# Ledger of designs, part 127: peptides against a protein of PDB entry 4N78

Target 1, 186 residues: chain A of PDB entry 4N78
Amino acid sequence: HFQVICRLLGYQGIAVVMEELLKVVKSLLQGTILQYVKTLMEVMPKICRLPRHEYGSPGILEFFHHQLKDIVEYAELKTVCFQNLREVGNAILFCLLIEQSLSLEEVCDLLHAAPFQNILPRVHVKEGERLDAKMKRLESKYAPLHLVPLIERLGTPQQIAIAREGDLLTKERLCCGLSMFEVILT
Target 2, 155 residues: chain B of PDB entry 4N78
Amino acid sequence: MAELQMLLEEEIPGGRRALFDSYTNLERVADYCENNYIQSADKQRALEETKAYTTQSLASVAYLINTLANNVLQMLDIQASQLRRMESSINHISQTVDIHKEKVARREIGILTTNKNTSRTHKIIAPANLERPVRYIRKPIDYTILDDIGHGVKW

## One batch from the design tools (peptide; made by RFdiffusion4, then SolubleMPNN)

Design b2_p17_1_s3 (from b2_p17_1, 6 letters changed)
Fold by OpenDDE base, seed 2:
Structure b2_p17_1_s3 (fold): chain B 186 residues (1-186), chain C 155 residues (1-155), chain A 17 residues (1-17)
Amino acid sequence: as target 1 above (186 residues)
Amino acid sequence: as target 2 above (155 residues)
Amino acid sequence: DLEERARELVREALDAL
């Protein structure tokens, strides 16, 4: 699903969705969640001493239940605050999954473009073969596929310009050095 | 442009008219040949004359058709070339627009990105001396030591 | 017969062009 969403929205659509999600998250955090946290801090027992171990696990549990009774019984905490936290969590997960899906798509695009851009994979060298010789053979094999040089040789000035720009855009992908998710966490 | 216009406005219509006129003339020639054959005492000579006229007429028509056909083909070739040029121009514009849109989109999403902290994977320089994992000998916790501390109800 | 010969002559003339 996320892959399809990424393909459908493209960079622009993803940007818009992410911006809106950030707004929503910000609104939730600075608004409702903050208010509940403040309220919870106010009602939190000022002095919560660790009960003596002599009370055993059940006694300790009861002690904490008693101390936190007002908080646990706060109905709005469950219905509103936890829901908002869930929404924030979902938004974060959504962003993560979108970024991952986008990265995969970009990597695929880069891989598909690689032969046309003189980006060659490291070839496995069998014992006794020179890596350099093998790489040179590979380079020679794919040399006719180099799009920009081909167009520079055969194309019009306009075509050359377009090809160069297209090549640059193909090479420059977010997955190469940029992260959206890190921005969201900040 | 001038050549195409000349073909469309003058050469092709002119060729069509010429062909039509030729048709009319052929009818006249046919009538003449028929009458000449009927009236001539020397039918063989009349037949030969008819053959000559027929051959000449056919050659003339063939020439007219060929000329017209060539002009039409030339016209079509010019038009096809013009269409190809237009298509190329449109494609270039389209590509330029697409590139521009892509650049804009990338700028927009770029605002929402930060540089990946390439965690310099500190080359965990494997300490040269791999401290032998101290085999965690799970000493079984003898819980019997606690048997004396609990007020266990001696049944 | 004359019509057929005339057709043949026309055909030959066309082929010669």
Scores: peptide ipSAE 0.019, ipTM 0.694, DockQ to the pose 0.005
Fold by OpenDDE base, seed 1:
Structure b2_p17_1_s3 (fold): chain B 186 residues (1-186), chain C 155 residues (1-155), chain A 17 residues (1-17)
Amino acid sequence: as target 1 above (186 residues)
Amino acid sequence: as target 2 above (155 residues)
Amino acid sequence: DLEERARELVREALDAL
């Protein structure tokens, strides 16, 4: 599903969705969630001392349960606050999955374009074979597919310009060095 | 453009008119040949003259048709070439627009990105012995393990 | 007969044009 979304929206659509999602997350965090956190901080016991070890783990748990009773019984925490937190969580996950899916699409595009852009894979060298000789052979094999040099020889100046720009756009992808998710986490 | 205009406005219409005129002339020639054959005492001579006129007329019509056909073909070739040029121009514009849109889109999404911190991922040395995935048995959390933590009682 | 046929052929050829 996320791959389809990435293909459908493209960079423009993804950017718009991500921006709107960030706005929503910001609104939730700075609005409702912040207010609930403030309220919870006000209701929190000012002095919460560690009980004596003599009460054991059950007694200590009961002690904290009693001290936090007002928080635990706060019904809106379960219904509204946790729902907002789920929405934020879903938004984060959505962003992550979109970025991952986009990266996969970009990698696929790069791989498909590679033969046309003089990007050759590293070939496996068997024992006794020279890597350089194999690479030269591979280069020679794919040389006729090099799009930009081909257009530079046969195309009009306008076509050459478009080909160069297209080549650059094909090579420059977000997956090469950029992260959207890191921005979302900041 | 001038050649196409000349073909459309002058040569092709002119050729069509010439064919029409030729048709009318051929009818007159036919009538003449028929009358000449009937009136002539030397029918053999009249027939030979008719054959000559017929051959000449057919040659003339054939020439006119050929000329007109060639002009029409030339017109179509020029038009086809113009269409190809227009198509190329449209494609170029379309590609330019698409590239521009893509650049804009990339800038927009780029604002939402940061450089990947290549954290030197410590080579996770895979432990030599892949511990069998211990079936996660939900053991009840034994909270008694925490009883000795934090209260400074050294047993 | 041959002359009439030739005339007809020429006429047909002319009509076909």
Scores: peptide ipSAE 0.019, ipTM 0.697, DockQ to the pose 0.004; fails the geometry check
Fold by OpenDDE base, seed 3:
Structure b2_p17_1_s3 (fold): chain B 186 residues (1-186), chain C 155 residues (1-155), chain A 17 residues (1-17)
Amino acid sequence: as target 1 above (186 residues)
Amino acid sequence: as target 2 above (155 residues)
Amino acid sequence: DLEERARELVREALDAL
């Protein structure tokens, strides 16, 4: 699903979605969640001492239940606060999964473009063969597929300009050194 | 442009008029040949003359049709070339717009990105002994291994 | 017969136009 979303939205659509999600998260954090956290801090017992181990597990549990009674009985905590936290969590996960899916798509695009951009994989060398000779043969084999040089030779100046820009855009991808998720976490 | 205009305004209309005029002339020739044959005492000579006129008329019409056809073909070729040039221009504009949109999109998403802190991953010292790349032996997937798995195995 | 053939030839020529 996330791969399809990435393909459909593209960079612009993803950017818009991420911005809106960030706004929502910010609103939730600074609004309702902050208010509930403040309220919880006010009702939290200032001094909660560990009961003696002699009371056993049931007695210790009852002690903490009594100390946290006001928090446990706060119905809005379950219905509103936890829901908002879930929404924030979902938004974070969404952003992570979108970035991962986008990275995969970008890698695939780079791999598909590689033969046309003179990006060749390292060839397996058999014993006794020179890597350089094999690579040179491979380069020669794929030389006719190099798009930019081909267009530079056969195309109009306008076509050459477009080809160069397209080549650059193809090579420059987010997966090569950029992270969106890190920005979202900050 | 001048050649196309000449073809459209002069050559093709002129050729059509010539064919129309030729038709009218052929009708006159036919009438003449008919009358000449009826009135002539030497029917054989009149027939030979009619054959000659018919051959000449057919040749003339064929020439006119051929000329007109060639002019029409030439006109179509010029128009096709113009359309190709227009298509090329439109495609160029379209590509330019697409590239621009892509650049804008990348700027927008770029605002939401930060550089990955590539921790200086320790130089993976390539082990000195490059393990012989295990020859990827495409072992054919032996699907017979699955023959014994499932409800369809009649023992 | 020759007259008919001559007429036919002329007619064919006219029809071809």
Scores: peptide ipSAE 0.023, ipTM 0.691, DockQ to the pose 0.005
Fold by OpenDDE base, seed 5:
Structure b2_p17_1_s3 (fold): chain B 186 residues (1-186), chain C 155 residues (1-155), chain A 17 residues (1-17)
Amino acid sequence: as target 1 above (186 residues)
Amino acid sequence: as target 2 above (155 residues)
Amino acid sequence: DLEERARELVREALDAL
């Protein structure tokens, strides 16, 4: 699903969705969640001493449950605050999954373009084979597929310009060094 | 443009008219040959003259058809070339627009990105002592160890 | 026979047009 979304929206659509999600998250955090957190801080016991270990885990739990009874019984916390936190969490996960899906699409594009851009994979050399000879043979095999040099030789100036720009755009992908998710976390 | 116009307005219509005129002339020649053969005392000579006229007429018509056909083909080639040039121009514009849109889109999404902190791969200094790779002996996971963990009814 | 052949030749020439 996320791959289909990435293909459908493209960079422009993804940018718009991410911007809107950031706005929503910001609104939730600075608005409703902040207000609930402030309210919770006001209701939070000022002095919460650690109970004696002698009460065991059940006794300690009961102690904290009693100290936090007002918070636990706060109905709006469950219905509104936790829902908003879920929405924020979903937004973060959505952004992560979109970025991962986009990265996969970009890698696929890079791999598909590689033979046309003189980007050859390192060939596995069996024992006794010369790496250089194998690479040269591979280069020679794919040399006719080099798009930019081919167009530079046979194309019009306009076609050459387009080919160069297209080549650059194909090589420069977000997955090569950029992260959207890091921006979302900040 | 001038060549195409000349073909469309002058040469092709002119060739069509010439063919029509030739048809009328052939009919006249046929009538003449028929009458000449009937009236001639020397039927062999009349037949030879008819053959000569027929050959000449056929050659003339063939020439006219060939000329007209070549002009039509030339016209079509010029039109096809014009269409190809137009297509090339449209494709160029389309590609330019697409590249521009892509650049804009990438700028927009780029604002939402930061450089990946390439964690400097600390050179894992291989410890000098090559600990012999302990042969990972796949110990079969004894799942019976889990038999005592949980409320499972001992069958 | 010659007349028929002449007519046929002329007819063929006309039909080829």
Scores: peptide ipSAE 0.022, ipTM 0.701, DockQ to the pose 0.004

Design b2_p17_1_s4 (from b2_p17_1, 5 letters changed)
Fold by OpenDDE base, seed 4:
Structure b2_p17_1_s4 (fold): chain B 186 residues (1-186), chain C 155 residues (1-155), chain A 17 residues (1-17)
Amino acid sequence: as target 1 above (186 residues)
Amino acid sequence: as target 2 above (155 residues)
Amino acid sequence: SMLERAEELVREALNSL
């Protein structure tokens, strides 16, 4: 589904969706969640000592449960705050999945374009073959497919310009060095 | 443009009219040849004259058809060339617009991106003091209790 | 034979155009 969404929206659509999600997340964080966090901080035990390790994990858990009993029993926390946190979480997950899907699509595009852009695949050299000879064979095989040089030879100046721009746009992908998700976490 | 206009407005209609007129003339020639053959005392001469007229008439019609056909073909070639040029122009514009749209889109999404920080694998320095492993009794957390709370993203 | 000659004459006339 996310792959289809990425294909349908394209870069522009994804950007718009991400911007809107960021607005929603910001609104949730700065609004309701912040208010609940402030309230929770007020009711938080001022002194919560680390229980002795001798109580074991169950005892420690019970200790913290007792210390946080008022917070855990806070009905609005379960209904409103957790829901808002879920919404934020869903938004984050959505962004992550969109980025991953977009990256996959971009990688596929790069792979498909590679023969036309003078990008040679990594050659697995079998035992006994000279790497250089194999590379030369591959270069010779794909040389006729190099689109930009072909158009530069046969095309009009306008076609050459378009081909170069298209080539550049094809090579430049977010997956090569950019992350949207890191911005969202910031 | 002028050539196409001449073909459409003058040459092709003119050729069609000429062909129509030729039809009418051929009918008159046929009537003449028939009457001449019937009335002539020298039937051999009349036949030779008819042959001559027939040959001439067929030649003229062939010429008219050939000329008209060539003019139509020429017209179609000009039109096809014009359409190809128009298509090329439209494609060029379309590609230019698409590239522009893509550049705008790339800028928009680019604002939402940052450089991937190469996560330097920080060597996890093991703390020197091995705290004695407190035996964690793993109670299986029954996560099924959470199944009712989440609006399950139906994937 | 007369028809064949007529056809030949027509063919020749057409070729002369």
Scores: peptide ipSAE 0.018, ipTM 0.633, DockQ to the pose 0.005
Fold by OpenDDE base, seed 2:
Structure b2_p17_1_s4 (fold): chain B 186 residues (1-186), chain C 155 residues (1-155), chain A 17 residues (1-17)
Amino acid sequence: as target 1 above (186 residues)
Amino acid sequence: as target 2 above (155 residues)
Amino acid sequence: SMLERAEELVREALNSL
């Protein structure tokens, strides 16, 4: 599903969705969640001492339950605050999954474009073969597929310009060095 | 453009008219040949004359058809070339627009990105000097020192 | 020329009659 969404939206659509999600998250964090956190801080027991170990695990649990009873029983926390936190969590997860899906799509595009851009994979060298000779053979094999040099030789000036720009756009992908998710976490 | 216009407005219509006129003339020639054959005392001569006129007429029609066909083919070739040029121009414009849109999209999404901290794979430079692992002698923590602080229930 | 060939073909056809 996320892969399909990435394909349908493209870079522009993803940017718009991410921007709107960031706005929503910001609104939730700075508004409702912040207010609930402030309220919770106000109602928190000022002195919560660790109960004596003599009460055992059940007694300690009951003690903390009693101390936090008013907070736990606060109906709005469960219905509103936790829902908002869930929404924030879902938004974060959505952003993560979109970025991952986009990265996969970009990697696939890069791999498909690689033969046309003189990007050769590192070839596994069998015992006894020279890496240099094998690489040279691969270079010679794929040389006719180099799109930009081919167009530079056969194309019009306009076609050459378009090919160069297209080549640059193909090479420059987010997955090569950019992260959206890191921005979302900050 | 001038050549295409000449073909469309003058040469092809002119060729069609010439072919039509040729048809009417052929009918007259046929009538003449028929009458000449009936009235002539020398039937062999009349037949030879008819053959000559028929050959000439067929050759003239063939010429007119060939000329017209060539003009039509030339017209179509010119039009095809014009269409190809238009297609190329449209494609170039389309590609330019697409590249521009992509650049805009890249800028927009780029604002929402930060550089991946490539964790510098710290080349674990194996410290040249294998500092001998200082044998961490675990001194057993004697917890008996804490025996006096706790209200141990003296069974 | 194609015309000359056509004339020749027509002449041949007429002579074969």
Scores: peptide ipSAE 0.024, ipTM 0.632, DockQ to the pose 0.005
Fold by OpenDDE base, seed 1:
Structure b2_p17_1_s4 (fold): chain B 186 residues (1-186), chain C 155 residues (1-155), chain A 17 residues (1-17)
Amino acid sequence: as target 1 above (186 residues)
Amino acid sequence: as target 2 above (155 residues)
Amino acid sequence: SMLERAEELVREALNSL
């Protein structure tokens, strides 16, 4: 599903969706969630001493339950605050999954374009074969497929310009060194 | 353009007029041949003359038709070439626009990206709110990332 | 004479072709 979304939206659509999601997340964090956090901080006991270990685990738990009773009984925390946190979480996950899916699409595009861009795969050299000889054979095999040089020889100046720009756009992908998710986390 | 205009305005209409005129002339020739045959004491000579005129007339008409046909074909070829050029131009513009749109889109999404920090240190770098213009650092594409995904080519 | 004229007319017509 995310792959289809990435294909459908393209870079522009993804950018718009990401921007809007960031706005929503920011709004939730700085608005409702912040207010609830402030309220929780106000009702939080100023002094919460560790109970003596002699009370055992059940006694310690009861102690903390008593100290945090007002927080636990805060019904709006469960209904509104946790829902907003879930929405934030979902937004983050959505961004992550979109980025991952986009990266996969970009990788596929790069792989498909590679033969046309003089990008040769690393060939597994069997023991005893010269890497250089195999590479030369591959170069010779794919040389006729090099699009930009081909167009430079046969095309009009306008076609050459478009081919070069297209080649550049094909090579420049986010997956090669950029992360959207890191910005979101930041 | 000048050649096409000449074909459309002069050669083809001229050829059509010539054919029309030839029809009228052929009718006159036919009438002449008929009358000549009737009036001639030497019917064999008159017949041979009629055959000669018929052959000449047919040759002339054939020539006119051929010339006109060639002019029409030439016109169509020129028009087809013009259409192809126009199509090429439109395609070029379309591609240019698409490339531009893609560049804009990539800039927009690029603003939402940061360089992948290879540094292992989980330093929760506080989002420096500095609107650092994401300097599009053209990092060379490291294609080594593709090495791990390409399981399929068992050579 | 009329035949000669007709022949001339036909020749002219054919030559105009």
Scores: peptide ipSAE 0.020, ipTM 0.621, DockQ to the pose 0.004
Fold by OpenDDE base, seed 3:
Structure b2_p17_1_s4 (fold): chain B 186 residues (1-186), chain C 155 residues (1-155), chain A 17 residues (1-17)
Amino acid sequence: as target 1 above (186 residues)
Amino acid sequence: as target 2 above (155 residues)
Amino acid sequence: SMLERAEELVREALNSL
């Protein structure tokens, strides 16, 4: 699903969705959640000592239940506050999964473009073979596919400009060193 | 443009008119030949004259058709060339717009990105395009993660 | 035949164009 979303939205669509999610998260955190947290802090016992072990597990549980009685009985906590926290959590997870899916898509695009951009994979070298010789053969094999040099030789100035811009846009991807999720967490 | 205009406005219509006129003239020639053959005491001479007129008429029609056909072909070639040039121009504009849209999209998403914390001293590479706001550290991409995806290119 | 000769003449005339 996330892969499809990434393909459908593209960079611009993802950006818009992420911005809106950030707004929602901010609104939830600064609004309802903050208010509930403040309220909970007010009703929280100022002094909560560990009960004596002599009370046993049931007695300890009853003790904590009594200490937190006001919190447990606060129905709005479960219905509203926890729901808002779920929404925040879902938004964060969504952002993470979108970034991961986008990264995969970008890597795939780079892989597909690689033969046309003189980006060659590291070739497996059998014992006794020279890596350099194999790489040279590979380079020679794919040399005719180098798009920018080909267009520079055969194309119009306008085509050359477009090819160079396209090549640059193809090479520059978020997966090369950028993170959206880190921004979301800050 | 001038050549195409001449073909469209003068040569081709002129050729069509010439063919039409030729048809009318051929009918007159046929009538003449028929009457001449009937009225002539020397049937052999009349026949030879008819042959000569027939040959001349056919040659003339062939010439007119050939000329017209060549003019039409030339017109079509010029038009095809114009269309190709127009297509090229449209494609160029389209590509320019697409690149621009992509750049805008990259800017928008770039605002939502930060450099990954990498322990390696990677050089922050500014995009060559000044329009891209995001400074990023280029990391080598490991393509091996995709080895099992798609057409399974075994390297 | 007269027709064949006419065809030949037409062919020759066409070739001369």
Scores: peptide ipSAE 0.019, ipTM 0.613, DockQ to the pose 0.005

